# Peptides against a protein of PDB entry 3JWR, part 87

Target 1, 323 residues: chain A of PDB entry 3JWR
Amino acid sequence: TRELQSLAAAVVPSAQTLKITDFSFSDFELSDLETALCTIRMFTDLNLVQNFQMKHEVLCRWILSVKKNYRKNVAYHNWRHAFNTAQCMFAALKAGKIQNKLTDLEILALLIAALSHDLDHRGVNNSYIQRSEHPLAQLYCHSIMEHHHFDQCLMILNSPGNQILSGLSIEEYKTTLKIIKQAILATDLALYIKRRGEFFELIRKNQFNLEDPHQKELFLAMLMTACDLSAITKPWPIQQRIAELVATEFFDQGDRERKELNIEPTDLMNREKKNKIPSMQVGFIDAICLQLYEALTHVSEDCFPLLDGCRKNRQKWQALAEQ
Target 2, 298 residues: chain A of PDB entry 3JWR as posed
Amino acid sequence: TRELQSLAAAVVPSAQTLKITDFSFSDFELSDLETALCTIRMFTDLNLVQNFQMKHEVLCRWILSVKKNYRKNVAYHNWRHAFNTAQCMFAALKAGKIQNKLTDLEILALLIAALSHDLDHRGVNNSYIQRSEHPLAQLYCHSIMEHHHFDQCLMILNSPGNQILSGLSIEEYKTTLKIIKQAILATDLALYIKRRGEFFELIRKNQFNLEDPHQKELFLAMLMTACDLSAITKPWPIQQRIAELVATEFWEQGDQVGFIDFVCTQLYEALTHVSEDCFPLLDGCRKNRQKWQALAEQ

## One batch from the design tools (peptide)

Design b1_p25_2 (made by RFdiffusion4)
Fold by OpenDDE base, seed 1:
Structure b1_p25_2 (fold): chain B 323 residues (1-323), chain A 25 residues (1-25)
Amino acid sequence: as target 1 above (323 residues)
Amino acid sequence: SFDDYSSPDEYYNAFLDDLFDLAKD
């Protein structure tokens, strides 16, 4: 209650002051309160508060509820990751000029999805959940954690005093929830790998059309992935620090795999193979990241800073791999 | 082929493993 009162009464700084329009943004120096203020500013500057008649107190409560439902003992997949994903979405919409290509409902859904996409993440991947025979693995055959994240998102949205979507019509509400679900599920990299070929082919052939509902859905999925992976685009000092957080979480999983499941972890999650991180990062950039940011830049040239950042970090990781 | 895997997650993990193994050679 004290946190809510403090947030609700606080003056929200401008997007310029908060630097949340910058693709180079870092949250490292921000307090939890400041991250919540940034989030309010994102909703306001995207006209979502006005267009969907959100009550300020309800929005504040919702933000704090979302933040509270991320685990503090998880090194990377925590509130700060969700916040940075949402900030990249905001920057892509504003500075990247993607806002003009989307409906207000799509923008609303994407921002909610970005903030919610990893709710209650336990610091382990879907493979661990399956191999540990966790109850969630019995509920869902694929994208286990992403389904759980969506369920948590839906729970919060429907909780008393957190109903930021109460100003929507029934049809708008249904549409928004559908897009949120699709966007959260799209953050499963397995689904990204499955679907990206269609997107890249449409771009290559100059046949990409956002007026096509299927292509629109595909684009929203690619945009979510681009924001979720955006740590790879950050200035090198920021990228290194985030990579250390990711490595910490992956090594923690590998340690648990060894201890709890009696299996040898993959190189990515093996603490003893930390010297391979630079080469693995180069491989990850080449296989997963570069084509995505190239395609996104083709849709909107103002997204080039993401591609440029990714290329620069590839060079830095390659230099470390050669040492 | 995607049809060789029981789930997208299995394909993804195999793909990453292959990618990282290729970086070793």
Scores: peptide ipSAE 0.023, ipTM 0.651, DockQ to the pose 0.107
Fold by OpenDDE base, seed 2:
Structure b1_p25_2 (fold): chain B 323 residues (1-323), chain A 25 residues (1-25)
Amino acid sequence: as target 1 above (323 residues)
Amino acid sequence: SFDDYSSPDEYYNAFLDDLFDLAKD
């Protein structure tokens, strides 16, 4: 395609030029082509292209395939969300120095997972899928959409001309897919809530050890969630804009709940209660976000900008809630 | 409806409980 030719022939700017190492990064001004260039730079600077002998054209095609398999009619869970998740992962690995704690296969898996974790998202949550009796709800008991996202990820990875993992041994390939699956499934917030207590307790007791395979898996899950929720850490103007996108998608779901399911939506999904957004954001930060970024900062102090950003945005939302 | 909740904290606690129940399956 013309798009592939343009991407494959383009000069890829440095990470410094693209500012993709910054926790304060914004994609608002970037074209789709520029987001793809950023993604190439992430793979290159993490040494993934070299270490796993990726062909440049194959990587370019894979990136474009992933981007194409996000829906354009979804307000938040689209390519830009996946891209921002991956950028936060890149920043956490580089600026946050998490790269030094992980294997190359784990880094490869995390980056693929971050880009792929919401593939073919429909703009509705698992609860809606269950209540609507969607065919996907018959395939999986929990984490319905996350299983679907992984299935889509696997489909793309195995598609002709998209096989970025072809340079791996059979064992490396199996390991990578396992980690990708676990990482994508970890983005189910319900699973995060279920598992986070173990992570926090290990840190509190100073018993956290990345050499333990179970604890490594747990950490990768927490890191994925931290990147997935990283909009809450962004500078206030960026945070506010992203919050509007999230609200738009949630309100669209609420409208569908009324129309298709004949139910009154929760406050979070109810456009008539948009005035509650500031207080709900404070509650979200307190209940979900703060402890996670505190724990992550304990693992690597260089991740402090995420925690600091989250705290600053809590103050901003609290001030709005008091008006 | 979450109109019956007296505070954002109570709302989110209930929300978390719902999420936790979904994670038990």
Scores: peptide ipSAE 0.023, ipTM 0.618, DockQ to the pose 0.065; fails the geometry check
Fold by OpenDDE base, seed 5:
Structure b1_p25_2 (fold): chain B 323 residues (1-323), chain A 25 residues (1-25)
Amino acid sequence: as target 1 above (323 residues)
Amino acid sequence: SFDDYSSPDEYYNAFLDDLFDLAKD
């Protein structure tokens, strides 16, 4: 395609030029082509292209395929969200110094997972999928959408001309897919809530050890969530704008719940409760975000900008909630 | 609704439940 030709022929700017190492990064001003270039740079600077012998054209095609399999009519859970998740992963690995704590296969898996974790998202949550009796709800009992996202990820990875993992041994390939699956499933916030206590307790007791395979897997899950939620850490103007996108998508779901399911939406999904967004954001930060970024910062102090950003945005939302 | 809660803790717990439902979703 013309798009592939343009991407494959383009000079990829440095990570410094693209600012993709910054935790404060924003994609708002980037074209789709520029987001793809950023993604290439992430793979390159993490040594994934070299270490796993990726062909440049195959990588370009894969990126474009992933991007294409996000819906454009979804306000938040689109390519830009996935891209921002991956960028945060890249920043956490590089600027946050987590790269040195992980294997190349784990890094490869995390980056692929971050880009793929919301593939074909429909702008509705798992509860809506269940309540609407969607066919996907018949396939999976829990984490319905996350299983679907992984299935889409696997489909793309196995598609002709998109096989970025072709340079891996069979064992490396299996390991990578396992980690990808675990990472994508970890983005189900229900699983995060279920598992985070173990992680926080290990940190609290100073017993956290990445050499333990179980703790490694747990850490990768927490890191995925930290990147998935990273919008809450962004500079206030960026955070506020993203919150509007999230609210738009949630209200669209709520409208559909009323119309299609004849149910009253929860306050989070209720357009009539828009005035509660600031207080809900404070609650979200307190309940979900703060402890995660505190724990992550404990693992690597260079991740502090995420925690600091989260704290600053809490203050901003609290001020709005008090008006 | 969130307005029915008499304390921050009740609001917090209900919010968590909503988030958990979102997570089950």
Scores: peptide ipSAE 0.026, ipTM 0.634, DockQ to the pose 0.077; fails the geometry check
Fold by OpenDDE base, seed 4:
Structure b1_p25_2 (fold): chain B 323 residues (1-323), chain A 25 residues (1-25)
Amino acid sequence: as target 1 above (323 residues)
Amino acid sequence: SFDDYSSPDEYYNAFLDDLFDLAKD
């Protein structure tokens, strides 16, 4: 395609020029081409291209295929969300020094998972899909969309000309896919709520050990969630804009719940209660975000900017809630 | 393995309830 030719021929700027190591990174000013260039740089600077013998054209095609399989009419869960999740992962690996704690296969899997974790998202949650009796709800009992996201990820990885994993051995391929699946499934916030207590307790007791396979898996899950929710850590103007996108998508679901399912939406998805957004954001930060970024910072102190950003945004939302 | 986990929607609903309770303060 013309887009592929343009991307493959383009000079890829440095990570420094692109500022993709910054936790404060914003994609708002970037074109789709520039987001793809950033993604190439992430793979390159993590040594994934060299270590796994990725062909440049194949990587370019894969990135464009992933981008294409996000819906353009979804307000938040689109390519830009996936891209920002991957950028936060890259920043956590580089600036946060998490790279030094992981294997190359784990890093490869996490980056692919971050980019792929919401593929073909429809702008509605699992509850809506289940209640609407969508065909996907017949395939999976729980984490319906996360399973679908992984299926889409696998489809793309196996598509002709998109096989960025062709340089891996069979065993490396299987290991990578296992980690990708686990990482994508971990983005189900319900699973995060279920598992986070174990992680926090290990941290609290100073018993956390990445050499333990179970604890490694747990950490990768927590890291994925931390990157998926990283909008809450961004500088205030960026946080506000992303919160607006999230609210738009949630309100669209709420409208559909009224119209299609004849259900009164919760306050979170009720556009008539948009004045509650600040207080709900404070609640979200307190209930979900703060402990996660505290624990992550305990694992690697260089991840502190995520915690600091979250705390600052809590203060900003609290001030708005008090008006 | 994440395949061993069941009923995630129950936990999600509980978290939503907690969010709304916290939003009252």
Scores: peptide ipSAE 0.026, ipTM 0.634, DockQ to the pose 0.072

Design b1_p25_2_s1 (made by RFdiffusion4, then SolubleMPNN; from b1_p25_2, 15 letters changed)
Fold by OpenDDE base, seed 3:
Structure b1_p25_2_s1 (fold): chain B 323 residues (1-323), chain A 25 residues (1-25)
Amino acid sequence: as target 1 above (323 residues)
Amino acid sequence: SLSDFPSVDEYLEALLEELRRQAEE
């Protein structure tokens, strides 16, 4: 395609020029092409292209395929969300110094997972899928959409001309897929809630050890969540705008719940209760986000900007809630 | 130090309960 030709022929700017190492990064001003260029830079600067012998054209095609398999009619869970998740992962690895704590395969898996973790998202949560008796709900008992996302990821990775993992040995390939699956599944917030206590306790007791395979897996899961939720850490103008996108999608779900399922939506998804957004954001930050970024910062102090951003946004939302 | 698990409003508590339920399935 012309798009592929344009991307493959383009000079990829430096990470510094693209500012993709910054935790404060915003994609709002970027074209789709520029987001793809950023993605190439992430793979390159993490040495993934070289270490795993990726062909440039194949990588370009893969990126475009991933992008294409996000829906444009979804307000938040679209390519831009996946891209921002991956960018946060990149920033955490580079600026946050987490790269030095992980293997190349883990880094490869995380980046692929970040980009792929919401593939073909429909703008509704697992609860809606379950309640609507969607065919996917018959395949999986929990983490329905995350399983679907992984299936989509696997499909793309195995599609002709998109096989960015073709340079891996059979063992490396298996390991990478395992980690990708685990990472994508970890983005189910329900699983985060289930597992986070163990992570926090290990950190609190100063017993956290990345050399332990179980703890490594746990950390990768927590890191994925931290990147997935990283919108909450962004500078206030960016946070506010993203929060509007999230609210839009949630309200769309709520509208569908009323229309299609004949149920009253929860406050989070109720358009009529939009005035509660600030207080709900405070609650979300307190219940879900703060401890995660605190723990992540304990693993690597260079991740502090994520925690700091989260704290600052909490203050901003609290101020709005008090009005 | 890490913060203790905070109290949440009624709505968010309900959400968290649902998430916990889903995690146990």
Scores: peptide ipSAE 0.027, ipTM 0.633, DockQ to the pose 0.064; fails the geometry check
Fold by OpenDDE base, seed 5:
Structure b1_p25_2_s1 (fold): chain B 323 residues (1-323), chain A 25 residues (1-25)
Amino acid sequence: as target 1 above (323 residues)
Amino acid sequence: SLSDFPSVDEYLEALLEELRRQAEE
């Protein structure tokens, strides 16, 4: 395609030029092409292209395929969200210095997972899928959409011309897929809530050890969540804009819940309750976000900008809630 | 602070309970 040709032929700017190592990164002003270029740079600078012998054209095609498999009519859970998740992962690995704590396969898996973790998202949560008796709800009992996202990820990875993992040994391939699956599934907040206590306790007791395979897996899950939620850490103007996108999507779901399911939506998804957004954001930060970024910062102090951003935005939302 | 019991408003608490329920199944 013309798009593929353009991408494959383009000079990829440096990470510095693209500012993709910055935790304060915003994609708002980037074209789709530029987001793809950023993605190439992430793979390159993490040495994934070289270490796993990725063909440039195949990588380009894969990126475009991933992008294409996000829906354009979804306000938040679209390609830009996946891209921002991956960018945060990249920043955490580089600027946050987590790269040195992980294997190349883990890094490869995390980056693929970040980009793929919401593939074909429909702008509705698992609860809606379940209540609407969607066919996907028949296949999976829990983490319905996350399983679907992984399935989509596998489909793309195995599609002709998109096989970015073809340079891996069989064992490496299996390991990578396992980690990808775990990472994508970890983005289900239900699983985060279930598992985070163990992680926080290990940190609190100074018993956290990445050499332990179980703890490694746990850390990767927490890191994925931290990147998935990283919008909450962005500079305030960016955070506000993203929050509007999230609210839009949630309200769209709420509208559908009324229309299609004849139920009153929760406050979070109720357009009539938009005045509660600031207070709900404060609650979300306190209940879900702060502890995670605190723990992450304990693992790597260089991740502090995420925590700091989260704290600053809490203050901003609190101020709005008091008006 | 890494508290096991973060302060949560009533609405978010209900959401968290639902999430926990889903995770336990």
Scores: peptide ipSAE 0.022, ipTM 0.596, DockQ to the pose 0.099
Fold by OpenDDE base, seed 2:
Parts: sequence; structure tokens; C-alpha cells
Structure b1_p25_2_s1 (fold): chain B 323 residues (1-323), chain A 25 residues (1-25)
Amino acid sequence: as target 1 above (323 residues)
Amino acid sequence: SLSDFPSVDEYLEALLEELRRQAEE
């Protein structure tokens, strides 16, 4: 395609020029092409292209395929969300110095997972999928959409001309897919709630050890969540805009719940309760985000900007809630 | 401190409980 030709022939700017190492990064001003260029740079600077012998054209095609498989009519869970998740992962690996703690296969898996973790998202949560008796609800009992996201990821990875993992051995391939699946499934917030206590206790007791395979898996899950929720850490103007996108999508679901399911939506998804957004954001930060970024900062102190951003945004939301 | 966090409101607590329940199924 013309798009592929354009991307493949384009000069890829440095990470410094693209500012993709910054935790304060914003994609608002970037074109789709520029987001693809940023993604190429992430793979290159993490040594993934070199270490796994990726062909440039194949990588370009894969990126475009991933982007194409996000829906355009979804307010938040679209390509830009996936891209921002991946950018936060990149920043955490580089600026946050987590790269030094992980294997190349783990890094490869995390980046692919970050980009792929919401593929074909429909703008509704798992509860809606279950209650609407969607066909996907027949396949999986929990984490319905996350399983679907992984299925989509696997489909793309195995599509002709998109096989960025072709340079891996059979064992490396299997390991990578396992980690990708675990990472995508970990983005189910319900699973985060279930598992986070173990992670926090390990940190609290100074017993956290990445050499333990179970603890490694746990850490990767927590890191994925930290990147998935990273909008809460962004500078206030960026946070506000993203919060609006999230609210839009949630309200759209709430509207559908009324119309299609004949139920009253929860406050979080109720358009008529938009005045509660600031207080709900404070609650969300306190209940979900702060402990996570605290723990992440304990693992790597260079991730402090994420925690600091989260704290600052809590103050901003609290101020709005008090008006 | 990891043990020094403010409490959440009842609404969010209920949401968290529901999420926890779903994760256990």
C-alpha cells in the first residue's frame, strides 16, 4: 500500500527528537504516520530489531496492521491509547531504567503486548459484554475482551508479511507468546485488584526478587497496568483531555446500557453524573493508582516521575471536587 | 508508605469489591 511505502521509506527521527523517552510525552500533535515512526524507534532503540533480526518492511507492515485493527469510532480504547501505553513502557524501560532488569524476550513481549493489548476494543467493558450475551461471552468466563485482544494479536503476528517474530527460535517464540498473553490478560483491572496485594507485600517486606519466576510474572503484570493507566500521571492539561475521552466512552456505554439493556448505569458511566468525575478521579487515584506507582518506584526509583505526576493530578482533581 | 493511603468512598469500594469478585471467578 501507499501507506506502507511511505512509512518504510521515511527517515525515523531519534528518540530524543521524538521525546518518546519522556514520561510527560503527548501524542496529541502527532499524525498517524508520526506515531508509527515513534513505534519503529521504540523497537530499534530497545535493540529488538537487531537482536531478533526484524526486517524493516515487516515491522512497518505489522505496526500498520496493529493500528488498523483498532476501531476509529471508539473514543478512548483506540490506537492512540495503545500507542501511549507503549510509549510509557518505552519510557519506563529507558528513563525508568527497568530495561536493565529484564531479558530481551521480556522487553520484546511487553512492547508487543502494550501495542496490542486492546486490539478491536468495542468501547464497552467485560460486564457489558456478558450482560449483552455477546458471542465472545460464550468463549470466555472472565477477562473476555483481554482474551479477544490476545487472539487478535496472535492473528496479526501470524499474518503474511507481519511476522516480526520469524527470527526467533521455536523456544523463544513460545516464551514470547506466553509473556504476551500474560501481559495482555494482566490489563484486566479485575486481575490487577486480585494480584496487587501480593506484589505490595513483597515490596513492603523487602522480599521482592525478580529472579523468582513467579515474582517476575507478577512484576510484568504490574508494569503493564502501570503503563495502561499512565494517563493519570501526565501533565495536567494532558490528563484533563484524556479524562474527557475516557468519560465519553464510559457515557456512551451507559447510554447503551439504558437503551439496549434497560438498566440504569453506574455513576461512572452515567452522563447525568458528569459532575462527579473529579471526586471519582480522586477515588480512583487513591484506590488504584497511588500504591501501584509507589511500588513501581520502589523497584526503580527512576520511575518517580510517574508517581509524582499521579500525586499532582490528585491535587488538581481534589481542587475541582471541592468547588 | 505503602500502608499509608487514604480510604475511598463507598461507591468506589463497591466497585473494587465487584472487580475483586470477578477476578476470583
Scores: peptide ipSAE 0.021, ipTM 0.588, DockQ to the pose 0.061
Fold by OpenDDE base, seed 4:
Structure b1_p25_2_s1 (fold): chain B 323 residues (1-323), chain A 25 residues (1-25)
Amino acid sequence: as target 1 above (323 residues)
Amino acid sequence: SLSDFPSVDEYLEALLEELRRQAEE
C-alpha cells in the first residue's frame, strides 16, 4: 500500500525529537504517520529491532496492521489509546529506568502487548458484552475482551508479512507469547483488583524481588495497568481532554444499555449524571491509581512523574467536585 | 510509603466489589 511505502521510506526522527521518553507526552498533535514513526523509534531504541533481527518493512507492516485493527468509531479505546499506552511503557522503560530490570524478551513482549492490548475494542466493557449475550461471551467467561484482544494480536503476529517475531528461536517465541498473553489479560481491571494486594504487600514488607518468577509476572501485570491508566497522570490539559473521550465512550455505552438492554446505566456511564465526573475521578484515583503509582515509584524512583501527575490531577478534579 | 486506606465513595465501592466478584470467578 501507499501507506506502507510512505512509512517504510520515511526518516524516523530521534526519541528526543519525538519526545517519546517524556511522561508528559501527548499524541494530540501527531498524525497517524507520526504515531507509526514513534512506534518504530520505540522498537529501535529498545534494541528490539537489532536484537531480534526485525526487518524494517515487516515492522512497518505490523505497526500498520495493528493500527488498522483498532476501530475509528470508538471514542477512547482506539489506536491512540494503544499508542499512548505503549509510549508510557517506553517512557517507564527508558526515563523510568525499568529497562535495566527486565530481559529483552520481556521488553519485547510488553511493547507488543501495550500496542495490542485493546485490539478490535468495541467501545463497551466486559459487563456489557456479557449482558448483551454477545458471541464473544460464549467463548470466554471472564476477561472476555482481553482474550479477544490477545487473539487478534496473535492473528496479526502470524499474518504474512507481519511476522516481527520470525527472528526468535522457538523457545524465545513461546516465552514472548506467554508474556504477551499475560500482559494483555492483566489489563482487565478486575484482575488488577484481585492481584494488586499481593504486589503492595511485597513492597510494604520490602520483600519484592524481580528475580522471583512469580513476582516478575506480578510486576509486569502491574506495569501494564500503570501504562494503561497513564492518562490519569498526564498534565491537566491532556488529562481533561482524555477524560472527555473516556466519558464520551462510557456515555455511548450507557445509551446503548438503555436502548438495547433496557437497563438504567450506572452513574459512570450515565450521560445525565455527567456532573458527577469530577467526584468519580477523585474516587477512581483514590481507589485504583494512587497506590499503584506509589508502588511503581518504590520499584523505580524515576517513575515519580507518574505519581506526581496523578496527585496533581486528583487535586484538580477535587477542586471541580467542590464547585 | 503506600496509601493503605484509599477513600472510596459508595458508588465506586460497589463497582469495585463487582469487579472483585468477577475476578474470583
Scores: peptide ipSAE 0.022, ipTM 0.604, DockQ to the pose 0.096

